# Ledger of designs, part 49: peptides against a protein of PDB entry 7Z53

Target 1, 150 residues: chain A of PDB entry 7Z53
Amino acid sequence: PRIKNQADCIPFFRSCPACPGSNITIRNQINALTSFVDASMVYGSEEPLARNLRNMSNQLGLLAVNQRFQDNGRALLPFDNLHDDPCLLTNRSARIPCFLAGDTRSSEMPELTSMHTLLLREHNRLATELKSLNPRWDGERLYQEARKIV

## One batch from the design tools (peptide; aimed at target 1 F79)

Design b2_p29_6_s4 (made by RFdiffusion4, then SolubleMPNN; from b2_p29_6, 19 letters changed)
Fold by OpenDDE base, seed 3:
Structure b2_p29_6_s4 (fold): chain B 150 residues (1-150), chain A 29 residues (1-29)
Amino acid sequence: as target 1 above (150 residues)
Amino acid sequence: SEELEEEEEEREREEEERLEELLLLLLLQ
């Protein structure tokens, strides 16, 4: 997640508060913000799932985004492709399938859906910036470096 | 030589660290 206010103390890993300019490095603070959210929820803990969560159509190191919908021009999570999609079964009128994420609970808990969406956007922002800083990096390098920062 | 390889690896690491620092600055803005 992006740090916007350096005047405020932020949570650090192990639930310790950290303030910018303290003994904690900026890098550690960024890691602390995302450590409260297991990155596996966004990237997947298993390689087959992790690959399905990536945009493999280019060498930009991006996570896959929804191809049908956007939120005011901003990315949404991709839909899963379940044979018996429980999200469709529970609400036939909405016709919105479950989202694909590293955590299968992404569609069960709206809070997770929101968090995953934010981290998806952040990853893709980071990957885009990394590409601008090092244009010769391939998609794998961009993806991994962005993942390390998230 | 192993020494030259280590120097090359160190240069690569330093370049990566610089890029990460720049990215972190962009995150904080």
Scores: peptide ipSAE 0.029, ipTM 0.434, DockQ to the pose 0.024
OpenDDE base, seeds 1, 2, 4, 5: peptide ipSAE 0.014, 0.014, 0.018, 0.023; ipTM 0.356, 0.350, 0.396, 0.425

Design b2_p29_7 (made by RFdiffusion4; failed a check: the pose's geometry)
Pose (drawn by RFdiffusion4):
Structure b2_p29_7 (pose): chain A 150 residues (1-150), chain P 29 residues (1-29); non-standard residues A16 CSO
Amino acid sequence: as target 1 above (150 residues)
Amino acid sequence: DDELKDELELELLWERSHRNARRFWQSLS
C-alpha cells in the first residue's frame, strides 16, 4: 500500500550473536541491561556510564543534570555526545541533541523522555532529603540510598 | 512516498545509534 517499488526494502540489522562466527553453537543474542527491575534505565548497566550519569562536583549524591536548559527551573536530563545522533536530524535549526540516561533509547519518544526526566528529578529529591536527615553521609552513600529507593 | 522514506531512514539511524552507544559503554567496562 505504500512502497510501490519492489526493488526497495525496509532496513534491518541482525542482532549481535553471543558467539560470533561459530558453527558449533546455536546462535543466541545478547542482553546489554540488567534483567532485574532495578531502575537500570536511570542509573546505567555498565560502570562507566553510571559514573558519567553522576554529579561528581560535590558530595551530594546527585545524578547529573543538563547545564544549559531547564524546564521552568527544574532539571532536564543531560545531553549525550553520540557519533550517530538521530535527534539533531528532527529539527536542524534547533540543534538539540539526544539525552543521556541509564538507557540509550531515552529520546525515542518525548513521552518516554518525560518518564526518565521524572525519575532523575525524584532521585535528586530523595538524595537532598536524605542529606538533611543524615548530614554525616558522603556522596556515595546518598547516591546508593536514593538509588535503592528509586 | 517521501514521508515514509524519511521515517525509515530516521528509524535506521536510531537503531545504529543505539547499537553504537551500547557498544561504546560496554567497551569501557

Design b2_p29_7_s1 (made by RFdiffusion4, then SolubleMPNN; from b2_p29_7, 18 letters changed; failed a check: the pose's geometry)
Amino acid sequence: DEELRRQLRLELRREIAIREALLRRLLLA

Design b2_p29_7_s2 (made by RFdiffusion4, then SolubleMPNN; from b2_p29_7, 14 letters changed; failed a check: the pose's geometry)
Amino acid sequence: DPELKRKLELELLREIRIREALLRRLSLA

Design b2_p29_7_s3 (made by RFdiffusion4, then SolubleMPNN; from b2_p29_7, 20 letters changed; failed a check: the pose's geometry)
Amino acid sequence: DPELRRQLELELRRLIAEIERILRALALA

Design b2_p29_7_s4 (made by RFdiffusion4, then SolubleMPNN; from b2_p29_7, 17 letters changed; failed a check: the pose's geometry)
Amino acid sequence: DEELRRQLELELLRRIREIEAILRALSLA

Design b2_p29_8 (made by RFdiffusion4)
Pose (drawn by RFdiffusion4):
Structure b2_p29_8 (pose): chain A 150 residues (1-150), chain P 29 residues (1-29); non-standard residues A16 CSO
Amino acid sequence: as target 1 above (150 residues)
Amino acid sequence: EPWGIDAEGNLFPISREKHDEELEKLRES
């Protein structure tokens, strides 16, 4: 009903195999995230991304927030620096890149981005309250405790 | 590995150039 040219096709990449190039093993696929319900969409599933998501400027246990833009004085997710950045393409003049989150699909829909941004703010809210209660806690403890709650 | 979906919904292998061309066509729509 839409593509009248049968020489055309819809693009598709096969998923990456767990055992590349093997003739012995039955091909299987890979999960890049923790299977646990653990808010890995907020905090990341690999140690470097997790660090990049954290605010390292102080001992407050905060996740990083966007430094150029706010939503009526509230935090937005930080921008990611991707090579193939699809978000810039949606509005050339706006030049607004994709967001950095615990998962790489946070910008797929603005509705989805809103939920990520919401959980970012909630973490920082909890970490702030926990600092008021337990001033002796360092940045790592505040981070872990808030993460545990989220 | 690049693959395509034909008019009948079947999967087949194609070149990366053909894959990228078809992806651009979708973006132009």

Design b2_p29_8_s1 (made by RFdiffusion4, then SolubleMPNN; from b2_p29_8, 17 letters changed)
Fold by OpenDDE base, seed 1:
Structure b2_p29_8_s1 (fold): chain B 150 residues (1-150), chain A 29 residues (1-29)
Amino acid sequence: as target 1 above (150 residues)
Amino acid sequence: VPLGIDANGNLHEISLAQALKALARLLAA
């Protein structure tokens, strides 16, 4: 967006233009973002993993969420399905498997779990909003567009 | 298809005509 009063605001520019006559910024190029958070650790860097991280039960473009647990109604990371789950082996009494995320370190480093969880929730929030604004978009479109915004 | 992001960060699918009109306004400003 073009900021007229630079005394009160720090100018921020992206490759996509903003509409001065409206509150809309135009994106005519899919890779037009010049400032973003690299969320590859959330989505996975490989296609098979990325697919496993998605909710394929509908056309809403959502990431998969935990099917057993929620945090006061809010989403948690899904569990992985490892044969020799190190999380289960470490604490057999807890019987909690490792989380599935785009980064294999997610369960090894608890500091990553919270961030991944937040970004999961943000993606699903964005996908939901995009579906509301663009009801004709299919799940693939919603997923990809939400991923690009995160 | 061109896309537009509103003030709330919401992404809309917009027509080419709308995109071009927005660009024209930007260039005229």
Scores: peptide ipSAE 0.020, ipTM 0.401, DockQ to the pose 0.018
OpenDDE base, seeds 2, 3, 4, 5: peptide ipSAE 0.019, 0.025, 0.026, 0.015; ipTM 0.500, 0.473, 0.473, 0.382; seeds 3, 4, 5 fail the geometry check

Design b2_p29_8_s2 (made by RFdiffusion4, then SolubleMPNN; from b2_p29_8, 14 letters changed)
Fold by OpenDDE base, seed 1:
Structure b2_p29_8_s2 (fold): chain B 150 residues (1-150), chain A 29 residues (1-29)
Amino acid sequence: as target 1 above (150 residues)
Amino acid sequence: LPMGIDANGNLFPVSLEEALRALRRLQEL
């Protein structure tokens, strides 16, 4: 979840050797934002996986979200469909399958799960804003532009 | 995405308002 009171928070960015060291221009600002996170963990590094991570039911450029559960009204990662789901095998009573993400480790480390979830939410939020700014953009354009900014 | 670190060392997304403003400016150019 996003923290609103950010006064006590430390902004974190990855270094980008191709980014200018001078003051931030519009383009440089976007580049700086995109250089922060390796988003392959969210979007997947392979096209088949990337497609499975997208919401293909509309032209909104959204990532797929969990269809069974929400976190206090907020999106959760979709479940994967594994033949031998290790998450189900480790806890029979919970009956919670592994999450689907760009990184298969998403369900192995709760910290990663949280990060994936947050970035999912931010992508979808961004795509929604981009749709508002650019009503004529199709789902592919929205998805790609949001991905570039994340 | 811009990210922040809270007092507990947890990462969280920072507002994308600056990025969105930048996009708007680019579209106006």
Scores: peptide ipSAE 0.019, ipTM 0.425, DockQ to the pose 0.220
OpenDDE base, seeds 2, 3, 4, 5: peptide ipSAE 0.007, 0.015, 0.014, 0.008; ipTM 0.396, 0.441, 0.421, 0.372

Design b2_p29_8_s3 (made by RFdiffusion4, then SolubleMPNN; from b2_p29_8, 16 letters changed)
Fold by OpenDDE base, seed 2:
Structure b2_p29_8_s3 (fold): chain B 150 residues (1-150), chain A 29 residues (1-29)
Amino acid sequence: as target 1 above (150 residues)
Amino acid sequence: LPLGIDANGNLHPISLAEALRALARLLAR
């Protein structure tokens, strides 16, 4: 099913739009499931990406959140900065770029987007709680400890 | 924190990821 009012929707880009349910899609989903073991889909599997997913403006150990939009006050994934952003091209009127996450597929499937969003919120919740319990911990410690719990 | 229940009925902390995986298994039945 496709949402009728596309202008008000966050665009999702499928790697193979013409082949829904392809082996590629199935394989990607399986790979995503594997990543849940260490939550690499949230935190990134490479250091440069991992740093870009963090909020580096403070020492609270938080993941970066969307700076333009919130969901009734709750965090959304930050936007990526792609040269040829397929999400922007999907719906030029919406002007919503692809999300940035540890998994590049974060904007390909609504299920992944939702999961990543939930885990983002959970990490930030945990980091906040850990800061309350351990006020002397720096951002790195908070980030790492929260990551272990997620 | 999410809580899990062990075989003895005791509650223990679990990760959100683990909780979600457990829920997925339950829903798959």
Scores: peptide ipSAE 0.031, ipTM 0.477, DockQ to the pose 0.014
OpenDDE base, seeds 1, 3, 4, 5: peptide ipSAE 0.030, 0.017, 0.021, 0.026; ipTM 0.435, 0.460, 0.445, 0.427; seed 3 fails the geometry check

Design b2_p29_8_s4 (made by RFdiffusion4, then SolubleMPNN; from b2_p29_8, 16 letters changed)
Fold by OpenDDE base, seed 1:
Structure b2_p29_8_s4 (fold): chain B 150 residues (1-150), chain A 29 residues (1-29)
Amino acid sequence: as target 1 above (150 residues)
Amino acid sequence: LPLGIDANGRLHPVSLAEALRALERLRRA
């Protein structure tokens, strides 16, 4: 259910040092995401995994997205590259590998898959907006700042 | 299965995309 009366909501704030002002749409979206405490399932808690989750082909600070499947241009989680991929082994007819996320359970629970996908899209959206606001920021800065906001 | 979830609880990307679109429509309604 969607809350229509915003006046009854308790606002939460996150750091957005690159934002010149509070965009209502962005702020509301950030507040919705603040209900989730730990974003390690999106970014990974270990550096090697975190790097694998990033798009390193440019300096836009984006997370990696699926290269085989999209939703009308919208991103899906990238596939992992496991030697013994359990997703492929358990459903050979589908031939869909496991998704790559900060949480290894992302493919086992559709609810998590959906959440991770949405947060991936949000990160990339934020990084894109931050690039527009700060054209001189490199990919590392964009990634870190977007990560702080998510 | 109707929602594109296999017997092991894994969701096909096409079905996932459809589900996410449906959720967005509900949010805007």
Scores: peptide ipSAE 0.332, ipTM 0.820, DockQ to the pose 0.027
OpenDDE base, seeds 2, 3, 4, 5: peptide ipSAE 0.304, 0.299, 0.298, 0.258; ipTM 0.806, 0.804, 0.808, 0.781

## One batch from the design tools (peptide; aimed at target 1 R51 A64)

Design b2_p30_1 (made by RFdiffusion4)
Pose (drawn by RFdiffusion4):
Structure b2_p30_1 (pose): chain A 150 residues (1-150), chain P 30 residues (1-30); non-standard residues A16 CSO
Amino acid sequence: as target 1 above (150 residues)
Amino acid sequence: SPKLIRFPLDHSEMANDPMEDPVDVARRRL
């Protein structure tokens, strides 16, 4: 009903195999995230990304926030610096990149981005309250405790 | 599948650590 040219096709990349190039093993696929319900969409599933998501400027246990833009004085997710950045293409003049989050699909829909941004703010809210209660806690403890709650 | 490639992040309050493609990291964990 839409593509009248049969020489055309819809693009598709096979998933990456767990055992590349093998003739012995039955091909299986890979999960890049923790299977647990653990808010890995907020905090990341790999150690370097997790560090990049954290605010390292102080001992407050915060996740990083966007430094150029706010939503009526509230935090937005930080930008990612991707090579193939699809978000810039949606509006050339706006030049607004994809967001950095615990998962790589946070910008797929603004509705989804809103849920990520919400959980970012909630973490920082909890970490702030926990600092008021327990001034002796360092940045790592505040981070872990808030993460545990989220 | 396409690999995820990043460059150093423009952010003053991050660790700015290099990041690998997550699928490659997951494969090594198998």

Design b2_p30_1_s1 (made by RFdiffusion4, then SolubleMPNN; from b2_p30_1, 16 letters changed)
Fold by OpenDDE base, seed 1:
Structure b2_p30_1_s1 (fold): chain B 150 residues (1-150), chain A 30 residues (1-30)
Amino acid sequence: as target 1 above (150 residues)
Amino acid sequence: MPLIIRNKLDHPDTANEPVLDPALVALLKL
């Protein structure tokens, strides 16, 4: 277990209720995820998140990567910048933030983290190859074409 | 009414966007 101190609270918020009109006896959650097979776990379901997941420092169409750590020269997921970061709150000694991905669950278990890392690496590989094949493409086109392939 | 947040990232495939050649997609997946 990542939590060594069981006296620390885990910040866990209940999902917002969906309010379908008239006499609702059953509380449903708002679905914040897309129902499409659109790789939203990589790219996010909302435009502000999608922008934060992109490397906007260049015109290569790349996703943002970790600036502090690498895996033998390979990219890792960027860290999130949450005010109440559950990864920082649950492990104050390690001081490692949660990862930023299209799915907020990217830091829930190592298996999810590994899959999101793999798909981020694949997008960046595809965008790099597409840039080699199409030197005149801008960063938006490279990102969208790599996203269509993923 | 459920707010269907239509993801504005659904650019309708304009009939003139070059469909990535399936052979190129295959080459990029290897």
Scores: peptide ipSAE 0.000, ipTM 0.261, DockQ to the pose 0.028
OpenDDE base, seeds 2, 3, 4, 5: peptide ipSAE 0.000, 0.000, 0.000, 0.000; ipTM 0.275, 0.263, 0.271, 0.280

Design b2_p30_1_s2 (made by RFdiffusion4, then SolubleMPNN; from b2_p30_1, 15 letters changed)
Fold by OpenDDE base, seed 2:
Structure b2_p30_1_s2 (fold): chain B 150 residues (1-150), chain A 30 residues (1-30)
Amino acid sequence: as target 1 above (150 residues)
Amino acid sequence: MPRIVRGPLDHSVTANEPVLDPALVALLKL
């Protein structure tokens, strides 16, 4: 994006350096993501994020969805609550915050947003079907079993 | 160091509850 306003700063942070115990002159970055296949792009790699991505208002095991907007009755990603939201800075007319997902890149391009939205919808579909099949399951079990399927 | 908290995939399937039948998982993906 051509930001013409020099007063607007996009908060791009450089990744923390990995400290290899070897004389490697190449600066590697620390991987902050989970190293196993766990759909962390949907669920997050950290417990606080994973909790924020969940609908905690009920025992249905659902992911949180957008409360302001829907796509023809279909769920959208919830908004994030960033102090310096780059989406608000880049599109001041729309006043649409960045989306909250397990991957922070969910709002970088429409294709990622679409994929994250699809996976969120799929989780919520699975959790709903699992609840229908297993009425006695609590919200934690529904969430974890849907997460294992995704 | 950000503690990579393994977000608990609680793999504690208590041994006595039916694991989602792979057939049921397959049906839910269709």
Scores: peptide ipSAE 0.007, ipTM 0.281, DockQ to the pose 0.030
OpenDDE base, seeds 1, 3, 4, 5: peptide ipSAE 0.007, 0.007, 0.000, 0.007; ipTM 0.284, 0.301, 0.205, 0.254

Design b2_p30_1_s3 (made by RFdiffusion4, then SolubleMPNN; from b2_p30_1, 16 letters changed)
Fold by OpenDDE base, seed 3:
Structure b2_p30_1_s3 (fold): chain B 150 residues (1-150), chain A 30 residues (1-30)
Amino acid sequence: as target 1 above (150 residues)
Amino acid sequence: MPRIVRNKLDLSTVANEPIRDPALVAQSRL
């Protein structure tokens, strides 16, 4: 594609190649995602990301939510803290960072953003209900049991 | 072996209640 406006380009890097077999000439990417259905789009595929997605300020087992914006009292996805945030680059006037989710594509289109927001809300709902049912559960158990349900 | 009563969290109630995100409630108290 002939991109005329380079100022608003989203930086995009080609993924790292997987190790080729002895006679494979086709470049495949490394799979960076979990190979099973584990809601990694919500929770991330790596422990550091999973930790950043959690609300660590309490023992309620909740996911982190947006601190600046709400939707009629409902949570939104937290913002990411990227050095070269592509969302800030593409919309300089609004100065809205990309959303943090288990899937890095959460900010690519409104439909993805909405789905990730719904799943975040559902996790937090589940964790809260589980806390009500099991007052003695700690935040880790609440998070993991909510994650198993999602 | 204790029967883990999987109380079926009725997902049908989710559609009509404003999901007051408990995380927002927790954040508003900080």
Scores: peptide ipSAE 0.008, ipTM 0.334, DockQ to the pose 0.019
OpenDDE base, seeds 1, 2, 4, 5: peptide ipSAE 0.006, 0.000, 0.000, 0.005; ipTM 0.295, 0.264, 0.183, 0.288

Design b2_p30_1_s4 (made by RFdiffusion4, then SolubleMPNN; from b2_p30_1, 14 letters changed)
Fold by OpenDDE base, seed 3:
Structure b2_p30_1_s4 (fold): chain B 150 residues (1-150), chain A 30 residues (1-30)
Amino acid sequence: as target 1 above (150 residues)
Amino acid sequence: GPLIIRNELDHSVTANEPVLDPALVALLRL
């Protein structure tokens, strides 16, 4: 199940049973028909990877973000820590390591990298809103509920 | 939702985009 508290309606809730009278359900249906996002590409399909993609320094339910760089103040994917980093080897002048994401191929295709980045930002945005709506939720609850909405 | 993500994606790849961080720029030039 997703968000069960009907008082905590947010615009991007996928199933939105808590907000039946809002335009949110219509919008979500349109989203489902016009686009598919496999969230596993962002969150990881394996539990160890999923944990590594989370910000574990607080109880805000956030995904980890890059600690070195930002995109005009907005979050970027964290870097991976690969022994033989193919991204560093491919373009030695760039000196940029591969990004860490749910899909190991995230750094191989700029389109995927950008998608992962946007979904990262969206998750963190949603988690922040959910924290505001549900101040008693811990980081695990916030993370899981945001994940269900993305 | 997915439509918002796609909209943001389209904006992020436009010619008039803000200067991206060197990390993203480097990746796009691979």
Scores: peptide ipSAE 0.034, ipTM 0.532, DockQ to the pose 0.024
OpenDDE base, seeds 1, 2, 4, 5: peptide ipSAE 0.020, 0.027, 0.030, 0.018; ipTM 0.520, 0.437, 0.466, 0.419; seed 2 fails the geometry check

Design b2_p30_2 (made by RFdiffusion4)
Pose (drawn by RFdiffusion4):
Structure b2_p30_2 (pose): chain A 150 residues (1-150), chain P 30 residues (1-30); non-standard residues A16 CSO
Amino acid sequence: as target 1 above (150 residues)
Amino acid sequence: MTLAEWMLSIAEPREPDEAELAAQAALAAE
């Protein structure tokens, strides 16, 4: 109904195999995230990304927030610096990149981005309250406690 | 609606946190 040219095709990349190039093993695929319901979409599933998502400027246990833009004085997710950045293509003049989140698909839909941004703000809210209650807690404890709650 | 259109509808410029920028730059240098 839409593609009249049968020499055309719809693009598709096979998933990456767990055992590349093997003739012995039955091909299986890979999960890049923790299977647990643990908010890995907020905090990351790999240690470097997790650190990049954190605010390292102080001992407050916050996740990093966008430094150029705000939503009526509230935090937005930070930008990611991707090589193949699809978000810039949607509006050339706006030059607004994809967001950095615990998962790489946070910018797929604005509706999805709103949920990520919401949980970012909630973490920082909890970390702030927990600092008021327990001033002796360092940045790591505040981070872990808020993460546990989220 | 695209992500850019949504951002343009909600995003406002802000004063950056220079301490946070410096910490991010140091982290990126590792």

Design b2_p30_2_s1 (made by RFdiffusion4, then SolubleMPNN; from b2_p30_2 with I10V R14K E20Q E30L)
Fold by OpenDDE base, seed 5:
Structure b2_p30_2_s1 (fold): chain B 150 residues (1-150), chain A 30 residues (1-30)
Amino acid sequence: as target 1 above (150 residues)
Amino acid sequence: MTLAEWMLSVAEPKEPDEAQLAAQAALAAL
């Protein structure tokens, strides 16, 4: 990453440089995110991140939610566990970590945080309703079918 | 308004679930 100071920046990378050994003069770009509309801002673009975004404590197919805070009894995004958390660096007095979402910009502004929170709530609502309609579905199927609807 | 200011305005503490209470009790017993 070229951004070394994270005190005032949330790092976001959609593309990576590609310089094939046969053509060093032309800098190509590879997409670092998913290539199709798959709600990757909610679910992540990589399997390790997608697993970290899931509630793995049960077989309900839910996304992980905040364990410390709620909004009038409603779920918030979980906190991330960043070594150099830019949210903690930006406001050291409030000590609020960045939120974990499929998009690292989820903590850039309240409007984005609200949209990611809404989509997380909608996924969890859908997974819950799908479980009610299909009691025999496992957590993986519930998660994937809720993800297809979102 | 910063994210932190917004969070302080709308967030309330979540009550610990039974698993969190059990984990806290186990840690207090060590």
Scores: peptide ipSAE 0.045, ipTM 0.505, DockQ to the pose 0.348
OpenDDE base, seeds 1, 2, 3, 4: peptide ipSAE 0.040, 0.037, 0.041, 0.032; ipTM 0.494, 0.422, 0.499, 0.431

Design b2_p30_2_s2 (made by RFdiffusion4, then SolubleMPNN; from b2_p30_2 with I10H E20Q Q24D E30L)
Fold by OpenDDE base, seed 4:
Structure b2_p30_2_s2 (fold): chain B 150 residues (1-150), chain A 30 residues (1-30)
Amino acid sequence: as target 1 above (150 residues)
Amino acid sequence: MTLAEWMLSHAEPREPDEAQLAADAALAAL
């Protein structure tokens, strides 16, 4: 290798390849974080994060929404509660934290923020509709069934 | 200006969901 000092290297490990299906010439990586197509950008990849993304104040199966701001009466992503919040560090006077989403990059790109906001709204719409159709469902079931649809 | 600040530049204030805030506070206390 050209680099002899390991201290000059950032350790990166290449993800394992997914099993090649018939005629897949493109190497895809195995998703080692969550199950295939679980909308982890909305729901998180870990249980603690998933809980923080949920509205736990009621049994409606909703995701948490911004408590300070809305967009024309529509929900926005909740704020994160990071100790060293990069958004707060960038502009301390504004006191606007980064957004909390299933993907930590939600506050890095407008497209991601927009998509996560859209999917948050869609989940909450679905959970609300499912509650209307199934009044006896608890918050966990509503959340999981909405998640399956998303 | 952060992305969050930019995204909120056209947003309006929302009244807090007191129940959610209470739940969040309870979770933060664990």
Scores: peptide ipSAE 0.211, ipTM 0.603, DockQ to the pose 0.565
OpenDDE base, seeds 1, 2, 3, 5: peptide ipSAE 0.036, 0.046, 0.080, 0.056; ipTM 0.526, 0.538, 0.536, 0.518

Design b2_p30_2_s3 (made by RFdiffusion4, then SolubleMPNN; from b2_p30_2 with A4S I10H R14K E20Q E30L)
Fold by OpenDDE base, seed 2:
Structure b2_p30_2_s3 (fold): chain B 150 residues (1-150), chain A 30 residues (1-30)
Amino acid sequence: as target 1 above (150 residues)
Amino acid sequence: MTLSEWMLSHAEPKEPDEAQLAAQAALAAL
């Protein structure tokens, strides 16, 4: 690397190239996200992230919510648990981590944060209502059925 | 100010749930 001081390095990775097929003149990128509309911005595109976004403490099929803060009694996005959390690095005195969502940009754009917060609230509302209507459903079924509606 | 800080400037602290209280009590007993 040209940058010798790794402390000043921004961890910016170049996207992997997709298979060019017959057209070698255009470098396409591999899409690492789900290719279909599945609300992956809320639920994540990968199983480990999807698990971290879920409330696994019960069988209610809920998404994880902020454990430290709420907005007029309403859920907020959970905090991320990054080793080098950019929010913590930006303001060490506040000790406020970045938000965790299915889209990693959730802490970069107010519009995304707001939308993800609303969709998280809606999922949890739906899962709660589905549990009321279907008391025998387990947490996995509640989560998946709420996810299909969102 | 980060976006999370800005959003939380309008938020209130959440009361600890029973599990958090139990965890705090367990830590205080150590």
Scores: peptide ipSAE 0.264, ipTM 0.665, DockQ to the pose 0.275
OpenDDE base, seeds 1, 3, 4, 5: peptide ipSAE 0.047, 0.227, 0.260, 0.075; ipTM 0.522, 0.660, 0.591, 0.542

